# Ledger of designs, part 13: peptides against a protein of PDB entry 5YCA

Target 1, 132 residues: chain A of PDB entry 5YCA
Amino acid sequence: RSLPAERNPLYKDDTLDHTPLIPKCRAQVIEFPDGPATFVRLKCTNPESKVPHFLMRMAKDSSISATSMFRSAFPKATQEEEDLEMRWIRDNLNPIEDKRVAGLWVPPADALALAKDYSMTPFINALLEASS

## One batch from the design tools (peptide; aimed at target 1 Q28 M56 R100)

Design b1_p28_1_s3 (made by RFdiffusion4, then SolubleMPNN; from b1_p28_1, 15 letters changed)
Fold by OpenDDE base, seed 1:
Formats: C-alpha cells, structure tokens, sequence
Structure b1_p28_1_s3 (fold): chain B 132 residues (1-132), chain A 28 residues (1-28)
C-alpha cells in the first residue's frame, strides 16, 4: 500500500519512551443511545501547524481508532489516500464494527501494527497502558 | 487546571463529531 508522503513531525522518532505520555491520557464517559461508554484520549499536537488530534481508545475492549491515528499521522492526506488505507485495514487487519462510533476501530495488536507503520508507537503504547 | 481539562474535553468531543461528520459525507 501507499501511505501519504508527508507525516506529522510529532512522530519523527518512533523510539521515544512512552512512559511520560501515560499521565497525559484522560478517561471520559460518553453517553450513547444504548448507554454510557468510557473512552481514553491522548491529545497529540503537530509541532509545526499547532493543530491537535486526539488518539482514542474504547475502555471496554481497548479498541483504538485507526482513523484518528491516520489523520494525526498524515494531516495532509487526501480523502482518496485515507479511503485506500481504510480498505487496506479492512482487508488485512481485524477492525470491529461499532455503530456508536465513526471510523475504523481496531484491537490493540492491530493498533500497534499500524503504529509501527505510522511511526507513532510510543503514543499508542501510552494510550493502551493508561487507566480508564 | 480544571478549566484546561474542560477545554480539552470539549475539543475531544468536537473531534469525535468531526469524525462522524466526515464519515457520513464520504458515505454519501
């Protein structure tokens, strides 16, 4: 597959220690028609553009928003590039179906695989280790 | 601070809404 050419400079070093990011995560209960659900979020700000994106985890099954990962990693990606990547995820990984949330959500192992591809492993490790 | 946390929560909620909106637009 072809990933976008430009990556968020926040993710220039995939070898950073993730430990300092853990306390920066926040848990929040969100109300849905079928009941409440807890999410864990991590604010990730592009150091050049100063535009933030939130990485997101569902507390119940630790599913991670692949869409949010992609949009954070590739802020200048086209719709076509995103669609291609989402199709690749559907074909090669194990995304879950949840009508309550938009985008593709994947289990922890898949999230870490994507994190490696997007050079954002420390951030996903922190998000997964944070308490809810 | 509490004010900063409240602002960040609102930013998070807005981003979740954006995800929903963009997904809906692409599905049309």
Amino acid sequence: as target 1 above (132 residues)
Amino acid sequence: SAAEEARELEEFREEMRRLAALAAERAK
Scores: peptide ipSAE 0.418, ipTM 0.802, DockQ to the pose 0.465
OpenDDE base, seeds 2, 3, 4, 5: peptide ipSAE 0.411, 0.416, 0.401, 0.411; ipTM 0.799, 0.801, 0.792, 0.798

Design b1_p28_1_s4 (made by RFdiffusion4, then SolubleMPNN; from b1_p28_1, 9 letters changed)
Fold by OpenDDE base, seed 2:
Structure b1_p28_1_s4 (fold): chain B 132 residues (1-132), chain A 28 residues (1-28)
Amino acid sequence: as target 1 above (132 residues)
Amino acid sequence: SAAEEAEEDAEFEEEMRRLAKEAEERAK
């Protein structure tokens, strides 16, 4: 597959120690019509554009939003590029499309595989290790 | 700080509400 050419400079170093990011993660309860759900979130701000994106994990099953990962990693991606990657995820992984929250949600192992592709490994490791 | 945390909480909630709306639209 072909990923977008330009990547968020926040993710320039995939070998960075993730442990300092763990305390930056926060558990938060969101209320939905069918009841409350807890998410673990990590705010990631592009150091150049100053545009933030939240990485997010469902506390219940540790699923992570691949869509949010992609949008954070590739801030200049076209809709077509996003659609292409989401289709790849559907075809090659086993994403869940939650009824409550849009995006493709993937289990931890798949999230880490994507993180390697997107150069986001430290951030996803931190998100997975953070308490809920 | 507590104020900064509250602000980020609000930002995240807003994003989640947007994603929830998108999910609802998809279901229709």
Scores: peptide ipSAE 0.717, ipTM 0.940, DockQ to the pose 0.946
OpenDDE base, seeds 1, 3, 4, 5: peptide ipSAE 0.717, 0.717, 0.716, 0.717; ipTM 0.940, 0.940, 0.940, 0.940

Design b1_p28_2 (made by RFdiffusion4)
Pose (drawn by RFdiffusion4):
Structure b1_p28_2 (pose): chain A 132 residues (1-132), chain P 28 residues (1-28)
Amino acid sequence: as target 1 above (132 residues)
Amino acid sequence: DPVLREQFEWMFRNAGPLLDEAVETALE
């Protein structure tokens, strides 16, 4: 599939061990109407533009926001490119919708498949292994 | 950070009357 032409330089090496990234993750309880949910997040900063994005994980089922991954991976992505990619995820992977949180959420295996596509493997590995 | 705020507003937009609180908590 086509993907945005440019990638976040933070992701120039998909093979680095992820041990140092785990402690950078944070667990956070967020209140919703019914009621609290726990997330794990990793702040990822583009080393060139210095623009940050969070990678998100839901602690209950370890679902990963594919939307969060995409937005971190491709700085100049158009809305059309994002729409195309979310459609591809729906058609080829196993996402879930949570009424409470927007975006496409995928199980760990699907998150890792996308991580390889986006060259984000060490970061998703760290997000998945971090304490909740 | 405006980008992170926009990300959390977008993500938690279905939090109803708790949206501002959820966003501020996420920004901590």
Fold by OpenDDE base, seed 3:
Structure b1_p28_2 (fold): chain B 132 residues (1-132), chain A 28 residues (1-28)
Amino acid sequence: as target 1 above (132 residues)
Amino acid sequence: DPVLREQFEWMFRNAGPLLDEAVETALE
């Protein structure tokens, strides 16, 4: 597959220690019509544009928003590029079905695979290890 | 932050009437 050419400079080094990012994660309970669910978020700010994005994890099963990962990693991606990547994820990974949330969500192993592709490994490791 | 607000609202649009409180908490 072909990923967008320009990546968020926040993710310039995939080998950084993720430990300092863990305490930056925040857990919160969100109330849905069918009951509460806990999510963990990590605010990731593009150091050049100053545009922030949340990376998001479902606390219970550790599913990660692949859509948010992509949008954070590739700030200048077109809708067509996003659609292409989301289709690739559906075809090659194991996205979950959850009507409570928008976008495409994947289990931890898939999230880490995407993180490697997007150069986001420290951030996804931190998000997965954060307390909920 | 308006960008974070929009992202959060989009992601959790199915939270319904309780979304506003969740957004405010997330943006603190």
Scores: peptide ipSAE 0.740, ipTM 0.958, DockQ to the pose 0.677
OpenDDE base, seeds 1, 2, 4, 5: peptide ipSAE 0.739, 0.737, 0.740, 0.733; ipTM 0.957, 0.957, 0.958, 0.956

Design b1_p28_2_s1 (made by RFdiffusion4, then SolubleMPNN; from b1_p28_2, 8 letters changed)
Fold by OpenDDE base, seed 1:
Structure b1_p28_2_s1 (fold): chain B 132 residues (1-132), chain A 28 residues (1-28)
Amino acid sequence: as target 1 above (132 residues)
Amino acid sequence: DPELRAQFEEMFRNAGELLEQAVEQALQ
């Protein structure tokens, strides 16, 4: 697979201590037609463009939005590049199916694998460790 | 923030009638 060439400068250092990010996460109960579900979000702002993105976790099973990770990591990605990556994830990882939420969601181990590829490890670690 | 709003609304478009409340909470 081919990842986009330009990455969000927020993720320039994959070795940063993640612990300061943990208290920045926020839990929220969202009501769906079939009942409530809790999510944990982390606001990640591109330090150059100032464009923010939420990284998102389902609290119960710790599934992470791969779509949100990709969009945050690669702000100039084309739709074709995103589609290619999402297809790769479907073919090589273990995405879940949840009709309540849009995008592609993956379990924690897969999220951490993607985080390594996207240089987002501290942020995903924090998101996974945050309370809900 | 309009960008965050759009992202959140897209992700949770299937939340239904309480989506707006969820968006407002997320953007506080």
Scores: peptide ipSAE 0.685, ipTM 0.948, DockQ to the pose 0.676
OpenDDE base, seeds 2, 3, 4, 5: peptide ipSAE 0.683, 0.685, 0.684, 0.681; ipTM 0.948, 0.948, 0.948, 0.947

Design b1_p28_2_s2 (made by RFdiffusion4, then SolubleMPNN; from b1_p28_2, 10 letters changed)
Fold by OpenDDE base, seed 4:
Parts: sequence; C-alpha cells; structure tokens
Structure b1_p28_2_s2 (fold): chain B 132 residues (1-132), chain A 28 residues (1-28)
Amino acid sequence: as target 1 above (132 residues)
Amino acid sequence: DETLRAQFEEMFRNAGELHDAAVAAALA
C-alpha cells in the first residue's frame, strides 16, 4: 500500500520515551442510549501547523480509532488516500464494529502495528497505558 | 474551536451530550 507522502512532524522520532505522554491523557465518560462509556484521549498538536488532533481509546476493550491516527499522522492526505488506507485496514487487520463510534477502530495489537507504520509508537503506547 | 468540536463529534454516534458541556470540557 501507499501512504501519503507528508507526515506530521510531531511523529519524526518513533523511538521517543512514551512515559512522559501518559499523564497528558484524559479520560471522559460519554453517555449513550445504551448507557455510559469511558474513552481516553490524547491531544496531539502538529508543531508546524498548530492544528490539534485527538487520539482516542475505548477504555473497556482498549480499541483505538485508526481513523484518528491516520488523520493525525497525515494532515495533508486526500479523502481518496484515507479511503484506500481504511480499506487496507479492513482487509488486513481486525477492526471492530460499534454503533456508538464512527470511523475504524482496531484492537491494541493492530493499533501498534499501525503506529509503527505511521511512526506514532510512543503516542499509542502512552494512550494504551493511561488509566481510565 | 469549532474545528475541534467537529472533529470530536465526528468520532461518536448518537451521544446527546456531545452538543453540550461534555464536548466543551473535552476541548477546553
């Protein structure tokens, strides 16, 4: 597959220590018709454009929004490039279905695989280790 | 920040509180 050419400079170093990012994560309870659900979020700001994106985890099963990862990693990606990557994820990984959330959400192992591809490993590790 | 609000709200479906204090707190 082909990923977008330009990546968010926030992710220039995939070997950073993730532990300083853990306390930056925040938990939030969101009410749905079927009951409340807790999510954990990490605000990631592009140091060049100053545009923030939230990386998101469902607290209960640790599923992570692959869509948010992609949009954070590739700020200049076209919709076509996003659609292509989401199709690849559907075909090669194990996305979940949850009527409460939009986009593609994947289990922790898949999220870490994507993180490696997108150079986001420290951020996803922090998101997974944060308390809820 | 309406851009951030839109990004956040796009992540969730049928969550009534996303239009009030819950989203505001997430974006603050």
Scores: peptide ipSAE 0.287, ipTM 0.795, DockQ to the pose 0.520
OpenDDE base, seeds 1, 2, 3, 5: peptide ipSAE 0.286, 0.186, 0.154, 0.269; ipTM 0.793, 0.762, 0.736, 0.777

Design b1_p28_2_s3 (made by RFdiffusion4, then SolubleMPNN; from b1_p28_2, 10 letters changed)
Fold by OpenDDE base, seed 5:
Formats: structure tokens, C-alpha cells, sequence
Structure b1_p28_2_s3 (fold): chain B 132 residues (1-132), chain A 28 residues (1-28)
């Protein structure tokens, strides 16, 4: 597969320590028809455009929104590029389907694989380690 | 912020296509 050429400059260094990002995460309880569920989110702001994106984790099983990762990593990507990547994820990783939430969600191991591809490893590590 | 929290919650309270639209709006 091929990823978009331009990447969010926030993710220029994949080797940074993730520890300082942990306290920046926020947990939120959301009510659904079948009961409450907790999510953890991390605000990621593009240092050039100042546009924020939120990386999201389901607290209980630590599933991560691949859609949010892609949109944060590639802010200038076309819808076609996103569709192609989501298809690749469906074909090559282990996405879960939760009808309560939008986007394509993947388990922690898959999220870290994507993080490596998108140069987002510190941010995903922090999101996974944050308390809920 | 409180507003961001509200928007996030609203996004997930929607179902199906509305939820997808909310995600797009919040993440743009």
C-alpha cells in the first residue's frame, strides 16, 4: 500500500518518550442504550496549522480508532486515500465492529503497528497507558 | 474543555450515519 505523502509535523520523531503525554489524556464516560462506556482521548494539535485531532481508545478493551489515527497523521489526505487505507486495515489487520461508535477500531497490537507506519508510536503508547 | 467534552459525548450518542458525521466534524 501507499500512504499519503504529507504527514502531520507533530509526528516527525517516532522515538520520543511517551511518558509526558500520559497526563494529557482524558477519560470520559458516555451513556449508550446498553449502558455506560468509558473512552480515553488524547488531543493532538498540528503545530503548524493549529488544527486539533483527538486520538481515541475504548477503555475496557483498549481498542483504538484507526480512523482518528489516519486523519491526525495525514491531514491533507483525500477521502479516496482514507478509503484505501481502511480497506487495507480490514484486509490485513483485525478490526472490530462496534455499532455504537463510528470509524474503524483495532486492538492494541494493531494500533501499535499502524502507529509505526504513521510515526505515532509515542502518542499511541501514551493513550494505551493512560488511566480510565 | 467542557465544550470539547460535550461535543465528544454528543458524537458518540449519535448512531450510524449521524455518528460518522459527528466524527468527521470533530476530527476535521
Amino acid sequence: as target 1 above (132 residues)
Amino acid sequence: SEEERRQFEEMFRNAGELLEQAVATALE
Scores: peptide ipSAE 0.029, ipTM 0.633, DockQ to the pose 0.197
OpenDDE base, seeds 1, 2, 3, 4: peptide ipSAE 0.033, 0.027, 0.028, 0.025; ipTM 0.643, 0.602, 0.641, 0.556; seeds 1, 2, 4 fail the geometry check

Design b1_p28_2_s4 (made by RFdiffusion4, then SolubleMPNN; from b1_p28_2, 10 letters changed)
Fold by OpenDDE base, seed 1:
Structure b1_p28_2_s4 (fold): chain B 132 residues (1-132), chain A 28 residues (1-28)
Amino acid sequence: as target 1 above (132 residues)
Amino acid sequence: DPELEAQFREMFRNAGELLDAAVAAALQ
């Protein structure tokens, strides 16, 4: 598949030690019509544009927002490129269905596969290991 | 940060009546 040409320079080094990122994660409870759920977030700021994004995990099953990963990794991606990648994820990975949250969410193993493709491995490892 | 707020609100647009509080907490 074709990923967008320009990647967030925050993710220039996929071999970075992830452990310093763990304490930067934050957990919070969010109320939904059918009850509360805990999420863990990691704020990731593009060092050039200074535009921040949250990477997001559902605490209970460790599902990760693939949409947020993509948008953080590829800040200049078109909607068409995003749609293409999300379709690829649906066709090749195992996204979950959860009406409470927008975007496409994937289980931990799939998140790590995407992280490798997007050069985000340290950030996703940290997000997955953070306390909730 | 308006970008973070927009992202958060979009992600949790189906949240309940406490979304504003969640946004405020997330952006602290």
Scores: peptide ipSAE 0.700, ipTM 0.950, DockQ to the pose 0.644
OpenDDE base, seeds 2, 3, 4, 5: peptide ipSAE 0.697, 0.698, 0.697, 0.696; ipTM 0.949, 0.949, 0.949, 0.949

## One batch from the design tools (peptide; aimed at target 1 V101)

Design b1_p29_1 (made by RFdiffusion4)
Pose (drawn by RFdiffusion4):
Structure b1_p29_1 (pose): chain A 132 residues (1-132), chain P 29 residues (1-29)
Amino acid sequence: as target 1 above (132 residues)
Amino acid sequence: LEEQLADFTDDEKEMFLNPYEKWLEEAEE
């Protein structure tokens, strides 16, 4: 599939061990109407533009926001490119919708498949292994 | 919710606030 032409330089090496990234993750409880949910997040900063994005994980089922991954991976992505990629995820992977949180959420295996596509493997590995 | 998301970027805030606002509107109807 086509992907946005440019990638976040933070992701120039998919093979680095992830041990140092785990402690950078944070668990956070967020209140909803019914009620609290726990998330794990990792703040990822583009080293050139310094623009940050959060990678998100739901602690209950370890679902990963594919939307967050995409937005962190491709700085100049158009809305059309994002729409195309979310459609591809729906058609080829196993996402879930949560009424409470927007975006496409995928199980760990699907998140890792996308991480390889986006060259984000060490970061997703760290997010998946971090304490909740 | 806004206080819990204070350090989030706009993109991540929209992930939590937009579904909350839609739910609040439907609950009031």
Fold by OpenDDE base, seed 1:
Structure b1_p29_1 (fold): chain B 132 residues (1-132), chain A 29 residues (1-29)
Amino acid sequence: as target 1 above (132 residues)
Amino acid sequence: LEEQLADFTDDEKEMFLNPYEKWLEEAEE
């Protein structure tokens, strides 16, 4: 598959130690009609544009928003490019369905596979290891 | 729900609010 040409400079080095990012994650309980659910969020700010994006994990099953990963990694991506990648994820990975959230959410192993493709490995590792 | 998402970005808000609205509509039908 083809990914957008320009990537968020925040992710220029995929080999960095993830442990310093763990305490930057924040857990938040959200009340839904069928009960509470905890989400872990990691603020990722583009160092050039200063625009923040949050990476997100469902605390209970560790599903991670692939949509948020893509949007953070590729700030200049077109909607068409996003749609193509989301279709690829649907066809090649194992996204879950959860009526509480929009976008594609993937299990930890798939998230790490995407993280490698997007050069986001430290951030996803931190998000997965953060307490909830 | 909107109150719970006060510090969320617009993209995050849409991620939760759109499904929530659908949830409420389906519950009313």
Scores: peptide ipSAE 0.372, ipTM 0.818, DockQ to the pose 0.852
OpenDDE base, seeds 2, 3, 4, 5: peptide ipSAE 0.366, 0.359, 0.366, 0.366; ipTM 0.812, 0.809, 0.814, 0.807

Design b1_p29_1_s1 (made by RFdiffusion4, then SolubleMPNN; from b1_p29_1, 12 letters changed)
Fold by OpenDDE base, seed 4:
Structure b1_p29_1_s1 (fold): chain B 132 residues (1-132), chain A 29 residues (1-29)
Amino acid sequence: as target 1 above (132 residues)
Amino acid sequence: LEEQLKDWTEFEKKMFLEPLEELKKELEE
């Protein structure tokens, strides 16, 4: 697969210590018609453009939004590039199905695999370790 | 729910609000 050429400079160093990011995560209970669910969010701001994106985890099963990861990592990606990557994820990883949320959501192991590809490992580790 | 998401990004809102409409419809049937 071909990932977008330009990556969010926030993720220039995949070896950073993730622990300082843990307390920056925020848990939020969302009330759905079929019951409440908690999501953990981490605000990630592009240091150049100042555009924020939120990485998101379902607290219960630690599923992480791959779509959000991609959009945060590749702020100038085309829709075609996103679609291509999402298809790759479907074909090569193990995305879950949850009718309450759009986009592709993947288990922790898959999220970390993507994080490596996107140079987001510290951020995903923090998101996974954050309390809910 | 929309009030709960008042400080969310537009993308996040769409991620949750669009499926919500369908979910509500499903539960009402």
Scores: peptide ipSAE 0.384, ipTM 0.812, DockQ to the pose 0.826
OpenDDE base, seeds 1, 2, 3, 5: peptide ipSAE 0.383, 0.377, 0.380, 0.382; ipTM 0.812, 0.805, 0.809, 0.808

Design b1_p29_1_s2 (made by RFdiffusion4, then SolubleMPNN; from b1_p29_1, 15 letters changed)
Fold by OpenDDE base, seed 3:
Structure b1_p29_1_s2 (fold): chain B 132 residues (1-132), chain A 29 residues (1-29)
Amino acid sequence: as target 1 above (132 residues)
Amino acid sequence: LEEQLKDWTEFEKEMFLKPLREEEARRAA
């Protein structure tokens, strides 16, 4: 696969301590027609463009939005590049199915694998360790 | 549901609202 050339400068250092990011995460209960579900999100702002993106976790099974990770990591990616990466995830990882929420969602182990590829390890660690 | 997502980004809102609209459309058909 071929990842986009330009990456969000927020993720320039994959070795940063993730613990300061944990209290920045926020949990929210969403009321769906079939009942409530809790999501945890972390605001990630591009230090150059000042454009924010949110990383997202389902509290129940800790599934992480791979689509959100990609959008945050590669703000200038083309639709073709995103489609290519999403196909790669379907073919090589273990995305889950949830009829209530769009995009590709992956289990924690897969999220950390993607985080390594996208240089987002501290942020995904914090998102996974945050309380819900 | 839209009121619950008032402080979310448009991308996040659509992540939740799109499946809801599709399910409602299926029930109405």
Scores: peptide ipSAE 0.549, ipTM 0.876, DockQ to the pose 0.804
OpenDDE base, seeds 1, 2, 4, 5: peptide ipSAE 0.553, 0.552, 0.553, 0.557; ipTM 0.876, 0.876, 0.876, 0.878; seeds 1, 2, 4, 5 fail the geometry check

Design b1_p29_1_s3 (made by RFdiffusion4, then SolubleMPNN; from b1_p29_1, 14 letters changed)
Fold by OpenDDE base, seed 5:
Structure b1_p29_1_s3 (fold): chain B 132 residues (1-132), chain A 29 residues (1-29)
Amino acid sequence: as target 1 above (132 residues)
Amino acid sequence: LEEQLKDWTEFEKEMFLKPLKEEEKRRAE
């Protein structure tokens, strides 16, 4: 597959220690019509554009928003590029279906695979290890 | 739900509000 040409400079080094990012994560209980669910969020700010984006994890099953990862990693991606990547994820990984939230959500192993592709490993590790 | 997300980014709001709005639209039809 072809990923967008420009990547968020925040993710220039995939080998950084993720530990300092863990306390930056925040858990929040969201009340849905069918009941409460806890989400863990990690704020990721593009150091050039100063535009923030949050990485998202469902606390219960540790599913992570692949869509959020993509949007954060590739700030100049077109909708077509996103659609292509989301299709790739559907075809090659194991996304889950949750009617309460939009986008593709993937289990931890898949999230880490994507993290490697997007150079986001420290951030996804931190998100997965954060308490909820 | 929207009130709960008042401090979230627009993308996050869309992620969590879009399904609800779509369901409401379906019910209204």
Scores: peptide ipSAE 0.505, ipTM 0.858, DockQ to the pose 0.743
OpenDDE base, seeds 1, 2, 3, 4: peptide ipSAE 0.504, 0.498, 0.498, 0.503; ipTM 0.858, 0.856, 0.856, 0.858

Design b1_p29_1_s4 (made by RFdiffusion4, then SolubleMPNN; from b1_p29_1, 14 letters changed)
Fold by OpenDDE base, seed 2:
Structure b1_p29_1_s4 (fold): chain B 132 residues (1-132), chain A 29 residues (1-29)
Amino acid sequence: as target 1 above (132 residues)
Amino acid sequence: LEEQLKDWTEFEKSMFLEPLRRQAAEAAA
């Protein structure tokens, strides 16, 4: 598959230690009609554009928003490029089914695979290890 | 739910508000 040409400069080094990012994660309880659920968020600001994106994890099963990862990694991607990647994820990975949320959410192993592709490994490791 | 997400980005909000609105519409139909 072909990923967008320009990547968020925040992710220029995929080999950085993730541990300093862990305390930057924030857990939040969201009240849904059928009950509460906790989400963990990590703020990721593009150092060039100053536009923030939040990486997101469902606390209970550690599902990660692949859509959020893509949006953060590729700030200049077209909708067509996003659609293509989301189709690839659907066809090649194991996105979950949760009617409470939109976009594609993937289990931890898949999230780490995407993180390697997007050069986001430290951020996803931190998000997965953060307390909830 | 929307009030809970008041400090979230528009994209984050959409991930939760879209399904909620869709479900409400289906229940009302």
Scores: peptide ipSAE 0.551, ipTM 0.878, DockQ to the pose 0.781
OpenDDE base, seeds 1, 3, 4, 5: peptide ipSAE 0.550, 0.550, 0.549, 0.549; ipTM 0.878, 0.878, 0.878, 0.878

Design b1_p29_2 (made by RFdiffusion4)
Pose (drawn by RFdiffusion4):
Structure b1_p29_2 (pose): chain A 132 residues (1-132), chain P 29 residues (1-29)
Amino acid sequence: as target 1 above (132 residues)
Amino acid sequence: LAAETAEAEATLAAETAEAEEWHRVFEAE
């Protein structure tokens, strides 16, 4: 599939061990109407533009926001490119919708498949292994 | 024209609420 032409330089090496990234993750409880949910997040900063994005994980089922991954991976992505990619995820992987939180959420195996596609493997590995 | 204005105002309010909820969940420090 086509993907945005440019990638976040933070992701120039998909093979680095992830041990140092785990302590950079944070668990956070967020109140919703029914009620609290726990997330794990990792703040990822583009080393060139310094623009940050959060990678998100729901602690209950370890679902990963594919939307968050995409938005961190491709700085100049158009809305059309994002829409195309979310359609591809729906058609080829196993996402879930949560009424409470927007975006496409995928199980760990699907998140890792996308991480290979986006060259984000060490970061998703760290997000998945972090304490909740 | 009045019905179209009311629909545009309701859409804008829903989009503002969604942006605030997104900021709270995904971007807030």
Fold by OpenDDE base, seed 5:
Structure b1_p29_2 (fold): chain B 132 residues (1-132), chain A 29 residues (1-29)
Amino acid sequence: as target 1 above (132 residues)
Amino acid sequence: LAAETAEAEATLAAETAEAEEWHRVFEAE
């Protein structure tokens, strides 16, 4: 598949130590009609544009928002490029449908696979290891 | 759904303002 050419400079090195990011994660309880759910979130700011994106994990099953990963990784991506990638994820990975939240969510292993593709492994590792 | 996600992000944004330091830390590695 073809990913967008320009990537968020925050993710210039996929081999960085993730441990400093763990304490930067935050847990948040969100109320839904069927009850509360806890999310773990990590704010990722593009150092050039200064635009932040929150990477999100559902605490209970560790599902990660692939949509937020993509948008954070590729700041100049077109909607078409995003749509193509989301379709690729649906066709090649194991997305989870949660009707309570927006975006395409994937299990941890898939999130790490995407993280490698997007050069954001340290951030996803930290998000997965953070406490809820 | 999208609105709820956005609200959640806005709520947490203040708690994660320190994230601006991350790039600087990683560039040093």
Scores: peptide ipSAE 0.035, ipTM 0.616, DockQ to the pose 0.036
OpenDDE base, seeds 1, 2, 3, 4: peptide ipSAE 0.028, 0.031, 0.028, 0.028; ipTM 0.623, 0.642, 0.648, 0.635; seeds 2, 3 fail the geometry check

Design b1_p29_2_s1 (made by RFdiffusion4, then SolubleMPNN; from b1_p29_2, 21 letters changed)
Fold by OpenDDE base, seed 4:
Structure b1_p29_2_s1 (fold): chain B 132 residues (1-132), chain A 29 residues (1-29)
Amino acid sequence: as target 1 above (132 residues)
Amino acid sequence: MEEERRRREEERRRREEEREHEYRVYYAE
């Protein structure tokens, strides 16, 4: 597959220790028609543009928003590029269908696979290890 | 006084970000 050409410079080094990022995560409870659900979010700021994006995890099953990952990693991506990547994820990974939330969500193993592709492994590790 | 003001502003900003992301990420299209 083809990923966008320009990546968020925040993710220039995929080998960094993730542990300092863990306390930067924040839990948030959201009320849905079927009851409350807790999410964990990690603010990721592009050091050049200063535009923040939030990586998202469902606390209960540790599903990660692939959409949030993509948008954070590729700030100049087109909607078409995003759509292509989301289709690739549907075809090659194990996305979870959740009618309550926007975007495409994937289990932890898939999130880590994407993290490797997007060079954001430390951030996803931190998001997965953060308490809720 | 300045530190307290800054803290309150940061808290307000955080809450605003939470609300915005609730809408954008957590609610189905």
Scores: peptide ipSAE 0.209, ipTM 0.721, DockQ to the pose 0.041
OpenDDE base, seeds 1, 2, 3, 5: peptide ipSAE 0.213, 0.206, 0.204, 0.200; ipTM 0.723, 0.723, 0.724, 0.717; seeds 1, 5 fail the geometry check

Design b1_p29_2_s2 (made by RFdiffusion4, then SolubleMPNN; from b1_p29_2, 22 letters changed)
Fold by OpenDDE base, seed 3:
Structure b1_p29_2_s2 (fold): chain B 132 residues (1-132), chain A 29 residues (1-29)
Amino acid sequence: as target 1 above (132 residues)
Amino acid sequence: MEEERRREEERRRREEEERRREYRIYYAE
């Protein structure tokens, strides 16, 4: 697959300690027709453009939005590049299908695999370890 | 102080707007 050429400089070092990011995560309860569900969010700001993106996790099964990861990692990506990556994820990983949410969501192991590809490992580790 | 109250209100509004934005992007209505 072909990932976008320019990556968010926030993710320049994939080896950093993730523990300082854990307390920056925030839990929120969202009401759905079938009942409430808790999500965890982590605000990730591009240090150059100052544009924020939020990484998202479902608290119950720790599913993570791959779409949020991609959009944060590749701020200048085209829609076509995003579509190609999402198709790759569908073909090679184990995305979940949940009609309550938009975008493509993946289990923790897949999220960590993507994090390695996108140089986001500390951020995904923090998101997974945060309390809900 | 009025300034402190204003700052807190602005922060709350921003957080709510961000939450709503993320819901529209990553959640089905």
Scores: peptide ipSAE 0.130, ipTM 0.647, DockQ to the pose 0.045
OpenDDE base, seeds 1, 2, 4, 5: peptide ipSAE 0.104, 0.038, 0.082, 0.075; ipTM 0.644, 0.590, 0.619, 0.567

